# Peptides against a protein of PDB entry 5JXT, part 98

Target 1, 319 residues: chain A of PDB entry 5JXT
Amino acid sequence: SLLPKKEINVYIGMSEMQVKWYQKILEKDIDAVNGAGGKRESKTRLLNIVMQLRKCCNHPYLFEGAEPGPPYTTDEHLIYNAGKMVVLDKLLKRIQKQGSRVLIFSQMSRLLDILEDYCVFRGYKYCRIDGSTAHEDRIAAIDEYNKPGSDKFIFLLTTRAGGLGINLTTADIVILYDSDWNPQADLQAMDRAHRIGQTKQVVVYRFVTDNAIEEKVLERAAQKLRLDQLVIQQGRAQVAAKAAANKDELLSMIQHGAEKVFQTKGAFGTMAEKGSQLDDDDIDAILQAGETRTKELNARYEKLGIDDLQKFTSESAYE

## One batch from the design tools (peptide; made by RFdiffusion4, then SolubleMPNN)

Design b2_p17_4_s4 (from b2_p17_4, 6 letters changed)
Fold by OpenDDE base, seed 3:
Structure b2_p17_4_s4 (fold): chain B 319 residues (1-319), chain A 17 residues (1-17)
Amino acid sequence: as target 1 above (319 residues)
Amino acid sequence: MQELVEQADAEAVYRKA
């Protein structure tokens, strides 16, 4: 029998470098961030800010000139400069010791490049698939990963490329390094491991940068998912969930946590306390806190009807 | 150019979903 998947949001503080870059992104477009552009502010400009903030949450080296160098060398800086990498590094070590195998999904192929460098640096054997991977090479990578006794520990996938009807039930851990705006894309990614033929408990870790735009991306995705479920259940196909965020929603998302980011000197949360020196107890605390916040997030949306879910997208503009 | 391509790819998933 297929066990239900466990889904845990892993809330991760920004590194000091991420805080500095997050501040820089907000400062560059401060008038837009403050809503001073009013009706003249383009949706495109807000979407650009959102994209840059999401890049920052993933890894600061997604920006030109962010990587320390010359010389450009893969070193511990690749890890400690991104909160998600610090947690990933400790989590992967635990996962490997447990004899598990892991799928890592991202929206950003350029983040997979960083994760490849990381895998090489740590000596993790991996496979990769992204949007540019040829069909034959995808088959070869899947077969290499799924073969009996495969030494491939990690599969790196873009969420979209991994969303194809592939079977990766030889993995039991799924890491969503970031979230898709469409929660169905993330579900499709999880369903690569959580499928007929899986013999283990599938655990999904969704990385979420705490006190940043990614919390609002997650909330929006959870809201959309609940709305989609209710629409299906009630046969109300006409409630097109407003697929695209409006300007006010984008602005609210950009503003979320911005004040605290501007006030912060150094890193956030566990990244400020421990940095790259997270131990197993720190990881357990992060996972336990994440499990609690995940339950709270789900419980918030489970109680809402279609009409409430549609209104809540409007009320989040007034907080 | 690359930033616009990543945006177009992000928007393209919004159109296909």
Scores: peptide ipSAE 0.006, ipTM 0.471, DockQ to the pose 0.051
Fold by OpenDDE base, seed 2:
Structure b2_p17_4_s4 (fold): chain B 319 residues (1-319), chain A 17 residues (1-17)
Amino acid sequence: as target 1 above (319 residues)
Amino acid sequence: MQELVEQADAEAVYRKA
C-alpha cells in the first residue's frame, strides 16, 4: 500500500542580502506598505509588492543588479546570499547520501535557472521542465529521470508543469522551494511522487521564509485547504473561497514582519547565528522545529469550523 | 493569479548567461 506522505514546513531565515533587498522593496513603496494610499491604493500595486517580496524570499538574484559582478561567476555567493539555498545545499547532500532522489518545485522559472547553475556548480545531475518546455522535451526529460539506473538526482520543475499528471514515483523526496497561493497546486506537485508505484516513504519539505510574506502565504493556503476539505466533507456547494486576497489581506501580508525586517541588521534567525556554516545538527534542529510548527499550524486550522475559517480571512489583519 | 506568475516570470531580470 502507498504510505502516507510526511509533510514538513522548513522555516528559514533570510540572509543579510535578502534582508537588505526586502527593506529596499518595502521602502520603494513605503506609502503603500503603510496604507497611506487609502482607498486610492490599487490592488494591483499591492500584488506587485507581494510578488517582489516573494522573489526576495526565493533569491535576491531574481532582481537586476543584485548578482555580484563583473565577472559574473557561479560560486558560493549563489548559496550564502539566499537562506533557502543554504538549507537546500545541506539538505540535498543528506538526501543524496541516503540514496534518495528529489523533485524541486518552484512557481518561478527564473528560480529554476538559478537552481540549474547551482546544480552545475555542485555537480548534481538534473532534469528540468517548466512552462516553456516543449511536449516532446518533457517526455524525454521524464523518461531520462525515470529510467532504471538513472544518474539524474534532481528534477527541477515549475509547479504548473508538475500539474500535468506526470509520474515521478522514482523520486521519494519533494521540495517545494516556494508555495502556490492555491494549496491544490502544491498537492498536485506532491502527487507526482506520492502516487501508485511509489515504494518509499515520500517526504515533502516546504520551504518558508521565516518572519516574511511567505508565512502569510502559507497560513492563507492552509486556511483555504482546510475550508475546501470541510466544504467537500459537508457536501455544501463550494462557497468559492475568494480565490484572490482582498486589498486589506494583501496589505496585512505585506506588513507581516516588516517592522522587524527594518530593525534587523544582518541576517535573520538561524542565518544570523550560523550564516552559511550550517552543520548536520543545525539542519536537524531546523527540521525538528519545522515539524513542530507544522503540527501546530495544522492543529490550529483543524479546530476551526467553516464559519470560523470564513471569518478568519478578515480578522487575521488585526493580530 | 495566472497573469501575476507570468508577469513575475517576465519581470524576473536577465541573469546573464
Scores: peptide ipSAE 0.111, ipTM 0.535, DockQ to the pose 0.514
Fold by OpenDDE base, seed 4:
Structure b2_p17_4_s4 (fold): chain B 319 residues (1-319), chain A 17 residues (1-17)
Amino acid sequence: as target 1 above (319 residues)
Amino acid sequence: MQELVEQADAEAVYRKA
């Protein structure tokens, strides 16, 4: 029988460079961040801020003039300038040592470009599929990854491209480098490894930048997932979950952790203490803390009914 | 929301001239 998947949110501090770029993004639109635009602030402007903050949480090199150079070099700076890359780099060594194979999902094809350079730099053999990958090349990549004795360790996928019903049960580890706004897209991504034909325990690591916008993206996704489950269970198809965040929700998401980001000099959390010098004990501590916070997050939403989940603005989580 | 992710990805600059 297929074993239940283990899902762990991995809460990761920003690097010093990410903090600087996160501050810069907030400062550029400080009036919108402070809610000073009031009713006149466009939803589009707030959505743009959210997307820039999510880019920053993924990697600062997704911004023009962020990477040192020219000349651009693939070196350790590709790792230590992004908290997620520091954790990924340590986690992949562990995953490889245990004889596992890994799917890495992102929303951003440009992040996959960074991950390709990283794979080459570390000598990891990989496959890639994104939205631009031709049908024939997708088949070839899947077949190359799934073949008996494949030397491909990593499969890099955009979440939506990887969602297309493909079988990747030759992997047992899933890393969600970022989260989809639709939690069903992430589930569909996990189901590439967690389906009939899987022989191992599937483990899903969801990377979440701590004290940043991504915590609120995760909370919203968890809320939506619970609502979708309850709607299905109760047969209440008419509960059109308002799929789009309102302005106040977006503003609250943007403001989450912003004060702490402005007060912070340098990196966050374990990234401030050790930076790229994380050891195995630090990774174990991050994973254990993540497992605890994951259980707490799930337990919070499991207690809520449909009516609570529909009224649940980010403010009502603390009442 | 997905369109905004795609737009932000299209606007992302990594080692692009």
Scores: peptide ipSAE 0.355, ipTM 0.896, DockQ to the pose 0.515
Fold by OpenDDE base, seed 5:
Structure b2_p17_4_s4 (fold): chain B 319 residues (1-319), chain A 17 residues (1-17)
Amino acid sequence: as target 1 above (319 residues)
Amino acid sequence: MQELVEQADAEAVYRKA
């Protein structure tokens, strides 16, 4: 029988470089961040800020002039300049050692470019699929990954491209490097490994940048998922979950953790304490803390009715 | 929202010449 998947949010501090870029993004639009535009502030402007902050949470090298060079080098700086990469690098060693195989999902194909360079640098054999991958090349990549005795350890996928009906049950670990605005897209992605034919316990690690926009993206996704479930269960098809965040929701998301980011001169949390020197005990502590916070987050939304789930709660369980 | 992710991805400059 297929075992239930284990899902854990992995809360990760920003690197020093991410903090600097996060500050720069907020400062560039400080009037919008402070809500000074009031009713006149463009929703499009706020959406752009949200997307830039999400890019920063993924990797600072997604911005012009962030990567040292030219010449650009693939080296340890690709890892230590992004908190998610530091955790990923340690986690992948453990995953490989246990004889597991891993799917890594992102919303951003440009982040997959970084992950390809990382895979080459670490000597990890991988496959890749994104939205630009031709149908034939997609089939070839899936077949190469799934073949008996495949030496491909990692499959890199964009969440949407990986969501398209494929079977990847030869992997037992799923890393969501970032989250989709639609939690159903993430479910569809993780269910590429969690299907009939899976013989192992599927574990899903969802990376979440702590004290940043991604916590609010996660909360909103959890809220939406619960609302979608209740709407289906109650037959209330007319409760159009407002699919798009309103302006006040976007502003609240942007403001989350912004003060602490401005006060911080270095990295955050475990990234400040250990940085690239994270050991296996530090990873275990991060995973344990993440499991606790995941249970708390789920328990918060499980108690809410439809009317409560339609209200954006600005209060994080972690504020 | 998805279109904005795609736009942000298109605007990302990692080692783009």
Scores: peptide ipSAE 0.356, ipTM 0.896, DockQ to the pose 0.489

Design b2_p17_5_s1 (from b2_p17_5, 8 letters changed)
Fold by OpenDDE base, seed 3:
Structure b2_p17_5_s1 (fold): chain B 319 residues (1-319), chain A 17 residues (1-17)
Amino acid sequence: as target 1 above (319 residues)
Amino acid sequence: SLSFAERSKGEDEPPEL
């Protein structure tokens, strides 16, 4: 029988560079961040801020002038300047030692380009599929990854491209480097490894930048998923989950952790204490804390009814 | 040498919200 997948949210502090760029993004549009635009504030402006903050949470090199140089070279700076890369780099070493194989999903094709540079730098053999990959090349990449005795350790996928019904049961680890606004897209990504033909325990690591917009993206996704489940169970197909975030929701998401980000000099959490010098015990502590917070998050939404789940409970935008 | 930002030509589409 297929074992249930184990899902763990991995909460990761920002690097010093991420904090600096996160501050810069907020400062650039501080009037919108403070809600000073009121009814005149466009949803588009708020969505643009959300996108920049999500890019920052993924990797600061998605911005011009973030990368150290010239000369521009791939080096350890590619890792230590992004909290997710520091954790990924340690986690992949562990995964490889265990004889596991890994799918890495992102919403951002440009992040996959960073992950390619990283794979080359670390000597990890990989396959890649994104939205631009031709059909024949997708088949070839899947077949190369799935072949008996494949030397391909990593499969890099955009979540949307990876959602396309493909079988990747030759991997047992899934890393969601970021989250989709639609939790079904992430589930479809996990189901590439977690399906008939899987022989191992599938483990899903969902990377979440701590004290940042990504926590609210995750909460919203969890809320939506629970609502979808309850709607199905109750046969209330007409309960349209308000699919689109409103302006106030987007503003609350942008404001989440912003005060603490402005007060922070340097990195966050374990990234401030250890940076790139994370050991195996630090990774175990991050994973254990993540498992606890994952259970708490799930338990929060499991207790809510449909009417509660339809309300965006903005807990304080400053908490 | 070009920076990553200069080399990377992909536009990440805004999420469908």
Scores: peptide ipSAE 0.419, ipTM 0.837, DockQ to the pose 0.506
Fold by OpenDDE base, seed 1:
Structure b2_p17_5_s1 (fold): chain B 319 residues (1-319), chain A 17 residues (1-17)
Amino acid sequence: as target 1 above (319 residues)
Amino acid sequence: SLSFAERSKGEDEPPEL
């Protein structure tokens, strides 16, 4: 029988460079961030801020002038300048030592380009599929990865492109480097490894930048998933989930952790304490804390009814 | 040498909200 998948949210502090870029993004549109734009503030402007903050949470090199240089070189700076890369680097070493194989999903094809540079730098053999990959090249990449005795350790995928019905049961670890606004897209990505033909326990690591917009993206996705489940169970198919975030919801998401980011000098959490010098015990502590917070998040939404789940709650788990 | 931002050609599509 297929074992149930284990899902763990991995909460990761920003690097010093990410904090500096997160501050710059907020400062550029400070009037919008403070809600001073009122009725004149466009939903589009708020969506643009959300997108820039999500880019920052993924990697600061997605912005022009963030990478150190010239000369521009691939080195350890590619890792230590992004909290998610520091955790990924340690986690992949552990996964490889265990004889596991890994799918890495992102919403951003440009982040997959960074992960390719990283794979080359670490000597990890990989396959890649994104939205631009031709159908024949997708088949070839899947067949190469799934081949008996394949030396391809990593498969890099965009969440939506990797969600398209493919079988990747030759991997047992899934890393969601970021989250989709639609929790069903992430479930479809996990189901590439967690399906008929899997022989191992599938483990899913969902990376979440702590004290940042990604916590609110995750909360909104969890809320939507629970609402979808309750609508199916209660036969209330007419309860349209509020499909689109309103301006106040987007503003609340942008404001989450912003004050603490402005007050911060340097990095956050384990990135401030250890930076790139994370050991195996630090990774175990991050995973254990993440497992606890994941259970708490799930328990919060399990108690809510349909009417409560239709309201965006601005309350962070820390207020 | 080009920076990553100069080498990486792609627009991240705005999230469908």
Scores: peptide ipSAE 0.425, ipTM 0.846, DockQ to the pose 0.513
Fold by OpenDDE base, seed 2:
Structure b2_p17_5_s1 (fold): chain B 319 residues (1-319), chain A 17 residues (1-17)
Amino acid sequence: as target 1 above (319 residues)
Amino acid sequence: SLSFAERSKGEDEPPEL
């Protein structure tokens, strides 16, 4: 029988460069961030801020002028300037040593370009599929990855492209480098490895930038997933229709952790203490803390009814 | 050499909210 997936949220602090860029994004639109725009603030402007903050959580080099140079070279700076890359770099070494194979999913094709540069720099053999990949090239990449004795360690995928019903059961580790707003898209991505033909325990690592917008994206996704489950179980299909975040929800998500980001000089958490010098014990501590917070998050939403899950609980940042 | 931002081709699609 197929073993249940083990899902762990991995909460990761921002690098110093990410903090600087996160501050810069908030400062650029400070009136919107403070809610001073009132009824005049467009949902589109808030969505743009959300997108920029999510880019920052993924990698600061997604922004022009963030990369150190000229000269521009792929080096250790590609790793230490993004908290997720620091954790990824250590985690991939462990995964490889265990004889596992890994799917890495992102919402951002431009992040896959960074991950390609990283794979080349570390000497990891990989395949790639995104939304632009031709059908024939998708088949070729899947076949190259799935072939017996494949030397391809990593498969890089956009979440939506990887969701297209493909079988990747030759991988046993899934990394969600970022999260979809729709938790079903992430589930569909996981189901590429967690399917009939899998012989190993599938482990899913969901990277989440701590004290940032991604924590609220995750909470919203967990809330939505629980709501969808309850709606299906209760036969109340009419309830599912309010999936789109309103302006107040978006504003609350943008404001989450913003004060601490503005007060912070340097990096967050383990990135401030250790930076790129994380050891195996630091990774174990991050994974253990993540497993605890994952259980707490799930337990929070499992207790809620449909009526509670329909309300976005803005915990005001002032309690 | 070009920066990553200059080399990277693609639009980050806004999330379907």
Scores: peptide ipSAE 0.416, ipTM 0.842, DockQ to the pose 0.527
Fold by OpenDDE base, seed 5:
Structure b2_p17_5_s1 (fold): chain B 319 residues (1-319), chain A 17 residues (1-17)
Amino acid sequence: as target 1 above (319 residues)
Amino acid sequence: SLSFAERSKGEDEPPEL
């Protein structure tokens, strides 16, 4: 029988470089961040800020002038300059040692390019699929990964491309490096490993940058998922979740953690204390804290009715 | 030698919000 998947949100502090770039993004559009544009503020401007903040949470090298150089070389700096990479690097060692195989999903093909450089640097054999991958190359990559005795450890996928009906039950670990705005896309990605033919316990690690925009992306995704479930259960198809975030919701998401980011000198949380020197006990502590916060997050949204879930207020999720 | 940002060929997909 297929075992239930275990899902854990992994809350990760920003590196010092991420904090600096996060500050720079907010400062560049400070009037929009402070809501000084009022009703005249462009929704497109706020969406652009959200996109840049999400890029920063993924990796600072997505920005020109962030990478140390010239000369530009792939080295340990690729890992320690992004909190998610520090945690990923430790988790992948553990995952490999236990004889597991891993799917890594992202919304950003440019992040997959970083993860390819990382795989080459660490000597991890991988496959890749994104939205630009030709159909023939997609089949070839899936077949190579699923082959009996395949030496391919990692599959790198964009969430949307990886969600398209493929079977990857030869992997038992799923890492969501970032989250889709639509929680159903992430579920579809998980279900590539969590399907008939899986023989292992599927574990899903969702990376979430702590004290940043990604916490609000996660909260919104959890709210939407619960609303979708209640709408299906109650037959209330007319309760279309307001699909698009309004300006005030986007502004609230951008402002989340911004003050603490501006006050912070250096890295956040465990990244400030340990940096790249995280050990196995530090990883276990992060995973345990993440499991607790995941249960708490789910328990908040499980108590809410449809009318409460239609209000995107951070307040209604914490009362 | 090019930076990652200069050599990366991926496009930033805008969030469907």
Scores: peptide ipSAE 0.431, ipTM 0.848, DockQ to the pose 0.582

